# Designs tried in a protein design run: peptides against a protein of PDB entry 3QIS. Part 89

Target 1, 334 residues: chain A of PDB entry 3QIS
Amino acid sequence: PSLELSRREFVFENVKFRQLQKEKFQISNNGQVPCHFSFIPKLNDSQYCKPWLRAEPFEGYLEPNETVDISLDVYVSKDSVTILNSGEDKIEDILVLHLDRGKDYFLTISGNYLPSCFGTSLEALCRMKRPIREVPVTKLIDLEEDSFLEKEKSLLQMVPLDEGASERPLQVPKEIWLLVDHLFKYACHQEDLFQTPGMQEELQQIIDCLDTSIPETIPGSNHSVAEALLIFLEALPEPVICYELYQRCLDSAYDPRICRQVISQLPRCHRNVFRYLMAFLRELLKFSEYNSVNANMIATLFTSLLLRPPPNLMARQTPSDRQRAIQFLLGFLL

## One batch from the design tools (peptide; made by RFdiffusion4, then SolubleMPNN)

Design b2_p13_7_s3 (from b2_p13_7, 6 letters changed)
Fold by OpenDDE base, seed 1:
Structure b2_p13_7_s3 (fold): chain B 334 residues (1-334), chain A 13 residues (1-13)
Amino acid sequence: as target 1 above (334 residues)
Amino acid sequence: MSFEELMEAMRPP
């Protein structure tokens, strides 16, 4: 069996968080026998491609002289955004198109990723006074490393924050501040806030706006700005409540005093973001007559974002754990 | 502290 491929090299320029890109190619059976094709893992890989890449179809049969279009889809989700932002991963892959009883065909995937404030750590963003796309990638790596070290030092209570005014981290990421400022100014009376989805085009504009500028006004509807805040919180590599405190939050869920003590142990950036968000959400609850927002809805929605189980416990989360997590957050909304 | 006062206290420079 043999195949002819219309293309073997693919370049995905300016790949962005949550923006789908597609490249297509044709394969044709130029042999005299039916053939089965499949994308197969390389020797050291569990998957035929990186998490941000997909082939569609990834397998199939071709009769003699039959042709099929294959789509190569590049999509950076929350699961790939952090490693692409840091430059730990890149828009580069090699696909192996295997032909049963035939040869392998190699496809080269390349491109560039444009960093996002989405999927960047709260600590790094607190050090980032300019839009992320103004920051050299080398400096993003340094900011992530320094942010990790400062988080660890903060947890260990070892080092006072350097008092130098020029190098002082932000109290909260500018991106969170801008999203919340917009929602506070314009969305407190928005009917069905956090219940109506945003528009995908507006979400992309908001992401691009926050990645490239410090806007006076965030573009899009209040629903899109609200959803952008949810996406931001979901995409955080470390949730607003650090994984280390997850179990203690559950254990304290019915003691408001212990809950406040647990939150006091968060790293400064995480603690500030948590307090800021809880204050904002309590403000929205005053407008429940207009925005239909209630404490149970907000607690249910934000618990999955703010108080995520550690990756090793995700598969073991019980309905009781989820209820405790909701109860923990309710103690800050009421 | 009102939410507005908190928001201003947390404003990026």
Scores: peptide ipSAE 0.588, ipTM 0.964, DockQ to the pose 0.948
Fold by OpenDDE base, seed 5:
Structure b2_p13_7_s3 (fold): chain B 334 residues (1-334), chain A 13 residues (1-13)
Amino acid sequence: as target 1 above (334 residues)
Amino acid sequence: MSFEELMEAMRPP
């Protein structure tokens, strides 16, 4: 069996968080026998491609002289954004198109990624006074490493670092401040806030705006700005309530005093973001007659974003654990 | 502290 490929080299320029890109090519059976094709893992890989790449179809049959179109889809989700922002991963891959009883065909994937404030740590963002696209990639790496070390020192209650560590970090990320400022000013009376989805084009404009500028006003509808806040919180590599405190939040869920003590043990940036968001959400609840927002809806929605189970426990979350997590947040909304 | 006062106290420089 043999195949002819219309193209073997693919370049994905300016790849961004949540922006789908597609490249297409054709494969043709130029042999005299039917053939089966499949994308296969390389010798050391569990998957045929990186998490941000997909082939469609990934397998199939071709009769003699048959041709099929294959789409290569590049999409950076919350699951790939952090490793691309840090430069740990890149827009580079090699696909192996296997032909049954035939040869392998290699496809080269290349391109560039544009960093996002989405999927960047709260600690790193608190050190960024400028938009992430203005920050040199080398400095982004240093900021993530320093942020990890400060988080660990903060959790260990080690003595505050010496006065000689230069610029004071922000109280909260500027991106969170801008999203909340917009929602507070313009969305308190918005009917069905956090219940109506935003527009995908407006979400992309909001992400690009926050990555490239410090806007006076965020573009898009109040629904798109509200959904952008949810996407931001979901994309955090570490949730607003750090994984180390997850079980203690569940155990304390019915004691408001212990809940406040658990939150006081968060790293400074995480604790500030949590208190700021809870204060904002309590403010929105005053306008419930206008925005249809209630404490149970908000607690249910934000619990999955703010209080995520550690990756090793995700598959084991019980309905009781979910109810305790909701009850924990309700104690800050009521 | 009102929410407005908190928001201003948290404002980036």
Scores: peptide ipSAE 0.592, ipTM 0.964, DockQ to the pose 0.945
Fold by OpenDDE base, seed 2:
Structure b2_p13_7_s3 (fold): chain B 334 residues (1-334), chain A 13 residues (1-13)
Amino acid sequence: as target 1 above (334 residues)
Amino acid sequence: MSFEELMEAMRPP
């Protein structure tokens, strides 16, 4: 069996969070026998491609002189955004197109990723006074390392934050501040806020806007801005309530005093973001007659975002744990 | 502190 490939080198320029890119190529059976093709893992890989890449179809049969179009889809989800932002991973891969009883064909994937404030840690974002696209990638790595060290120091209560450095971190990420400021100004009376989905095009514009600028006004509908806040919180590598405090939040869910004490143990940035969001959501609840937002809806929605189970416990989360997590958050909304 | 006052207190410089 033999294949002819129309292309073997693919370049994905300016890959962005949640923006699908597609490149197509053709494979043709230029042999005299039917053939089966498949994308196969490289030696020691579990998957035929990186998590941000997909081939469609990834396998198939070709009759002699048959041709099929294959789509290479690049999509950076919340699961790949953090490792691409840090430069731990890159838009580079090698695909092995295997031909049964034939030879392997290598496809080279390359490109560049444009960092996003989505999927970046709260600590790193608190150090970024400028849009992330204005920050050199080398400096992003340093900011993440420094942020990790500060988180650890804060959790260990070892070092007071040196308030004396000219580089005081922001109280909250500017991106969260901008999203919440917009929602407070323009969305308090928005019917079905956080219940109506945003537009995908508007979400991409909002993401690009926050990654590249400090806008006076966020583009898009109030629904798109509201959903962008949810996406931002979901994409955080560490949730607003750190994984280390998850169980303590559940254990304290029925004691508002203990709940406040648990929150006081969050790293400064996380604690500020939590308090800021809870204050905003309580403000939003005053307009429930206009926006149809209620405490139970908000608590249910935001609990999954703010109080995520640690990865090792995700598969074991009981309905009781979910209810406790909701009750924990309700104690800050009421 | 109103929520608006809190927003201003948390405003990025």
Scores: peptide ipSAE 0.588, ipTM 0.964, DockQ to the pose 0.936
Fold by OpenDDE base, seed 4:
Structure b2_p13_7_s3 (fold): chain B 334 residues (1-334), chain A 13 residues (1-13)
Amino acid sequence: as target 1 above (334 residues)
Amino acid sequence: MSFEELMEAMRPP
């Protein structure tokens, strides 16, 4: 069996978080026998492609002289955004299109990724006074490495923040501040806030706006701005409540005094973001007659974002653990 | 501290 491929090299320029790109090609059975094709893993890989790439269809049958269109879809989700922001991964892959009882065909995927404030650590963002797209890639890498080291130092309480000539970190990321400022100013009376989904086009505009500028006003509906805040919190590599405190939050969920002590152990940026968000959410609850927001809804929604189980425990979260996590957050909303 | 006062205290420069 043999295939003819219309294209074997694919370039995905300016790949962005949550922006789908598609490239299509044709495969044709130029042989005299039916053939089965599939994308197969390389010898050391578990998957036929990187997490941000998909082929559709990834397998199929072709009769003699049959042609099929294959879509190569590039989509950076929350699962790939952090490793692409850091440059640990890149928009580069090699796909192996296997023909049963035939030969392999190699496809080259290349391109570039544009960094996002989404999927960047709170520590790094607190050091970014400018939009992330204005930050040189070299400085972005250094900021992420330094942010990890300072998180560790802050947790160890060993180094007083040297009040020295280094630019003081922001109290909260400007992106969170801007989202919350907008929601507070314009969305407190918004009916069904955090219950109505945003528009995908508006979400992309908000992401691009936060990545490229410091706007006075965030574009889009209040629903899109609210969802952008949720997406931002979901995409954080380390949740607002650090993974190391997850179990302590569950264990303290019914003791408001211990809950506050646990939060006091957070790194400065995480603690500030947590307190700021809780203060904002308590403010929204005052407008419940207008926005239909209640403490149980907010606690349920934000718990999955702010108090995520560590990756090793994610598959093991019990309904009891989830209820404890919700109860932990309720103690800051009421 | 009102939420507005907190928001201003947290304002990026």
Scores: peptide ipSAE 0.584, ipTM 0.964, DockQ to the pose 0.946

Design b2_p13_7_s4 (from b2_p13_7, 6 letters changed)
Fold by OpenDDE base, seed 5:
Structure b2_p13_7_s4 (fold): chain B 334 residues (1-334), chain A 13 residues (1-13)
Amino acid sequence: as target 1 above (334 residues)
Amino acid sequence: MSFEELLEAMRPP
């Protein structure tokens, strides 16, 4: 069996968080026998491609002289954004198109990624006074490493670092401040806030705006700005309530005093963001007659974003654990 | 502190 490929080299320029890109090519059976094709893992890989790449179809049959179109889809989700922002991963891959009883065909994937404030740590963002696209990639790496070390020192209650550590970090990320400032000013009376989805084009404009500028006003509808806040919180590599405190939040869910003590043990940036968001959400609840927002809806929605189970426990979350997590947040909304 | 006062106190420089 043999195949002819219309193209073997693919370049994905300016790849961004949540922006789908597609490249297409054709494969043709130029042999005299039917053939089966499949994308296969390389010798050391569990998957045929990186998490941000997909082939469609990934397998199939071709009769003699048959041709099929294959789409290569590049999409950076919350699951790939952090490793691409840090430069730990890159827009580079090699696909192996295997032909049954035939040869392998290699496809080269290349391109560039544009960093996002989405999927960047709260600690790193508190050190960024400028938009992330203005920050040199080398400095981004240093900021993430320093942020990890500060988080660990803060959790260990080690003595605050000497006065000689340069520029004082922000109290909250500027991106969170901008989203909340907009929602407070313009969305308190918005009917069905956090219940109506935003527009995908407006979400992309909001992400690009926050990555490249410090706007006076965020573009798009109040629904798109509200959904952008949810996407931001979901994309955090570490949730607003750090994984180390997850179980203690569940155990304390019915004691408001212990809940406040658990939150006081968060790293400074995480604690500030949590208190800031809870204050904002309590403010929105005053306008419930206009925005249809209630404490149970908000607690249910934000619990999955703010209080995520550690990756090793995700598959084991019980309905009781979910109810305790909701009850924990309700104690800050009521 | 009102939410407005908190918002202003948390403003980036």
Scores: peptide ipSAE 0.548, ipTM 0.958, DockQ to the pose 0.943
Fold by OpenDDE base, seed 4:
Structure b2_p13_7_s4 (fold): chain B 334 residues (1-334), chain A 13 residues (1-13)
Amino acid sequence: as target 1 above (334 residues)
Amino acid sequence: MSFEELLEAMRPP
């Protein structure tokens, strides 16, 4: 069996978080026998492609002289955004299109990724006074490495923040501040806030706006701005409540005094973001007659974002653990 | 402190 491929090299320029790109090609059975094709893993890989790439269809049958269109879809989700922001991964892959009882065909995937404030650590963002797209890639890498080291130092309480000539970190990321400022100013009376989904086009505009500028006003509906805040919190590599405190939050869920003590152990930026968000959410609850927001809804929604189980425990979260996590957050909303 | 006062106190420079 043999295939003819219309294209074997694919370039995905300016790949962005949550922006789908598609490239299509044709495969044709130029042989005299039916053939089965599939994308197969390389010898050391578990998957036929990187997490941000998909082929559709990834397998199929072709009769003699049959042609099929294959879509190569590039989509950076929350699962790939952090490793692409850091440059640990890149928009580069090699796909192996295997022909049963035939030969392999190699496809080259290349391109570039544009960094996002989404999927960047709170520590790094607190050091970014400018939009992330204005930050040189070299400085972005240094900021991420330094942010990890300072998180560790802050947790160890070992180094007083040297009040020295280094630019003082922001109290909260400017992106969170901008989202919350907008929601506070314009969305407190918004009916069904955090219950109505945003528009995908508006979400992309908001992401691009936060990545490229410091706007006075965020574009899009209040629903899109609210969802952008949720997406931002979901995409954080380390949740607002750090993974190391997850179990302590569950264990303290019914003791408001211990809950506050646990939060006091957070790194400065995480603690500030947590307190800021809780203050905002308590403010929204005052407008419940207008926005239909209640403490149980908000606690349920934000718990999955702010108090995520560590990756090793994610598959093991019990309904009891989830209820404890919700109860932990309720103690800051009421 | 009102939330508005907190919002302003947390404003990026």
Scores: peptide ipSAE 0.544, ipTM 0.958, DockQ to the pose 0.942
Fold by OpenDDE base, seed 2:
Order: C-alpha cells, then structure tokens, then sequence
Structure b2_p13_7_s4 (fold): chain B 334 residues (1-334), chain A 13 residues (1-13)
C-alpha cells in the first residue's frame, strides 16, 4: 500500500485560547490495493497527538485512487491553556500517519501560541499591571515561579509580602476587575443574567480585548461579558478557593464563622478575588426583580467554578459534597 | 462601604 499526501507541514500561526483553527490536507491511495490508515502514537506517547490537536478523520479506509480530506484541528481548551501560557508546552507536534502493512508518514505541526490571561494563575495576574500580550514570555515564566513561591510563603505564613511600592501586586487581577466593573455598571438590570449564554464571537472578542488591552468598555452583550467571567474562573489553573482548602470548606459549610475563617487562610490574591466576587454577587442579588438572579442559582453556578474538588477527588464527589459546597457559598451570598 | 466604593478601592492603578 502507498499514500500520497498533498501536504506534510502545517503551521498554525497566532493560536489563541478557545479559537479553533483548521488546516486540511488530502491523502490519496496511489497504490493498487485498498489500504487502512490511522494516526498512531509515537514511541512512549499514549495519544497520537497533543491535547490541543485533533485529526478528523483519525483513521479510515481508502480504495485504489480514492482520496480523503483530513482536517487538523487546533483548539486550546481550559485543559491546555495553562501549559501553553507558561511555555511548558508549545504549538509543535509530529503526527504519525500509519499505513497498515505500509510505511509511516510524518506530519510536522508547528506554530505559535499567543498567551492569555485566561488560564493564568491569580498570583501571576496580580503581578501583571499590563495586558498579558505586552508581557514577554520569559517574564511570564518568572512571574509564575515567583507567584508559586509567594503562594507557598502565604500559606506557610512565613514572609510578609515585600511591600516594595513598584512590585506591589494588584489586589485583584485587572481582568476580573474589568469584567465585574462592566457587569456592575451595565448588567445589574439584565434579565436572565448568568442564565442566557453569550455569543461565541463576542466571547472571543472579550478574551482578545482582555489579553491585549485595558478597555474602558468591554465589547459584547452583558450575557457574553457574564459568560466570559465564568470562563475566566473555570480556566484558572488553581480555583479561587485553593484545592488545599476544599475539604475544609465542605466541613465548615453549615458554620458561617468557620467558613469565614477558612477563607481568611487563602493566599492574599485568592482571598481578595473571593471577597470581591462575593460582594459583587450580593450586589447583583439586590436587583433580582430585574435580572431574575437568585442566591441558589448563583451559588450553584459559582460553586463549581470557585470551589472545585482537587483532581484526585473529582471522580469521587458525592451529591452531599456538592450540596455542602453550595451551602458554603450561600453563607457568603445571604 | 458600598459596592461601588469597593470597586473603586480595588481599581488597578
């Protein structure tokens, strides 16, 4: 069996969070026998491609002189955004197109990723006074390392934050501030806020806007801005309530005093973001007559974002744990 | 502190 490939080198320029890119190529059976093709893992890989890449179809049969179009889809989800932001991973891969009883064909994937404030740690974002696209990638790595060290120092209560005036972290990420400021100004009376989905095009514009600028006004509908806040919180590598405090939040869910004490133990940035969001959501609840937002809806929605189970416990989360997590959050909304 | 006052107090510089 033999294949002819129309292309073997693919370049994905300016890959962004949640923006699908597609490149197509053709494979043709230029042999005299039917053939089966498949993308196969490289030696020691579990998957035929990196998590941000997909081939469609990834396998198939070709009759002699048959041709099929294959789509290479690049999509950075919340699962790949953090490692691409840090430069731990890159838009580079090698695909092995295997031909049964034939030879392997290598496809080279390359490109560049444009960092996002989505999927970046709260600590790193609190150090970024400028849009992330204005920050050199080398400096992003340094900011993440420094942020990790500060988180650990804060958890250990070992060192006061160095109050050096120029290096003082923001109280909250500017991106969260901008989203909440917009929602407070324009969305308090928005019917079905956080219940109506945003537009995908508007979400991409909002993400690009926050990554590249400090706008006076966020583009898009109130629904898109509201959903962008949810996406931001979901994409955080560490949730607003750190994984280390998850169980203590559940254990304290029925004691508002203990709940406040648990929150006081969060790293400064996380604690500020939590308090800020809770203050915003309580403000939003005053307009429930206009926006149809209620405490139970908000608690249910935001609990999954703010109080995520640690990865090792995700598969074991009981309905009781979910209810406790909701009750924990309700104690800050009521 | 109103929520508006909190927003302003938390404004990035």
Amino acid sequence: as target 1 above (334 residues)
Amino acid sequence: MSFEELLEAMRPP
Scores: peptide ipSAE 0.539, ipTM 0.958, DockQ to the pose 0.927
Fold by OpenDDE base, seed 1:
Structure b2_p13_7_s4 (fold): chain B 334 residues (1-334), chain A 13 residues (1-13)
Amino acid sequence: as target 1 above (334 residues)
Amino acid sequence: MSFEELLEAMRPP
């Protein structure tokens, strides 16, 4: 069996968080026998491609002289955004198109990723006074390493924050401040806030706006700005409540005093963001007559974002754990 | 502190 491929090299320029890109190619059976094709893992890989890449179809049969279109889809989700922002991963892959009883065909995937404030740590963003796309990638790596070290030092209570005014981290990321400022100014009376989805085009504009500028006004509807806040919180590599405190939050869920003590142990940036968000959400609850927002809805929605189980416990989360997590957050909304 | 006062106190420079 043999195949002819219309293309073997693919370049995905300016790949962005949550923006789907597609490249297509044709394969044709130029042999005299039916053939089965499949994308197969390389020797050291568990998957035929990186998490941000997909082939569609990834397998199939071709009769003699039959042709099929294959789509190569590049999509950076929350699961790939952090490693692409840091440059730990890149828009580069090699696909192996295997032909049963035939040869392998190699496809080269390349491109560039444009960093996002989405999927960047709260610590790094607190050090980032300019839009992420103005920051050299080398400096993003340094900011993440320094942010990790400062988080660890903060958890260990070892080092006072350097008092130098020029190098002082932000109290909260500018991006989350801008989102909350917008929602506070314009969305407190928005009917069905956090219940109506945003528009995908507006979400992309908001992401691009926050990645490239410090806007006076965020573009899009209040629903899109609200959803952008949810996406931002979901995409955080470390949730607003650090994984280390997850179990203690559950254990304290019915003791408001212990809950406040647990939050006091968060790293400064995480603690500030948590308190800021809780204050904002309590403010929105005053407008429940207009925005239909209630404490149970907000607690249910934000618990999955703010108080995520550690990756090793995700598969073991019980309905009781989820209820405790909701109860923990309710103690800050009421 | 009102939420507005908190918002301003948290403002990036």
Scores: peptide ipSAE 0.546, ipTM 0.958, DockQ to the pose 0.947

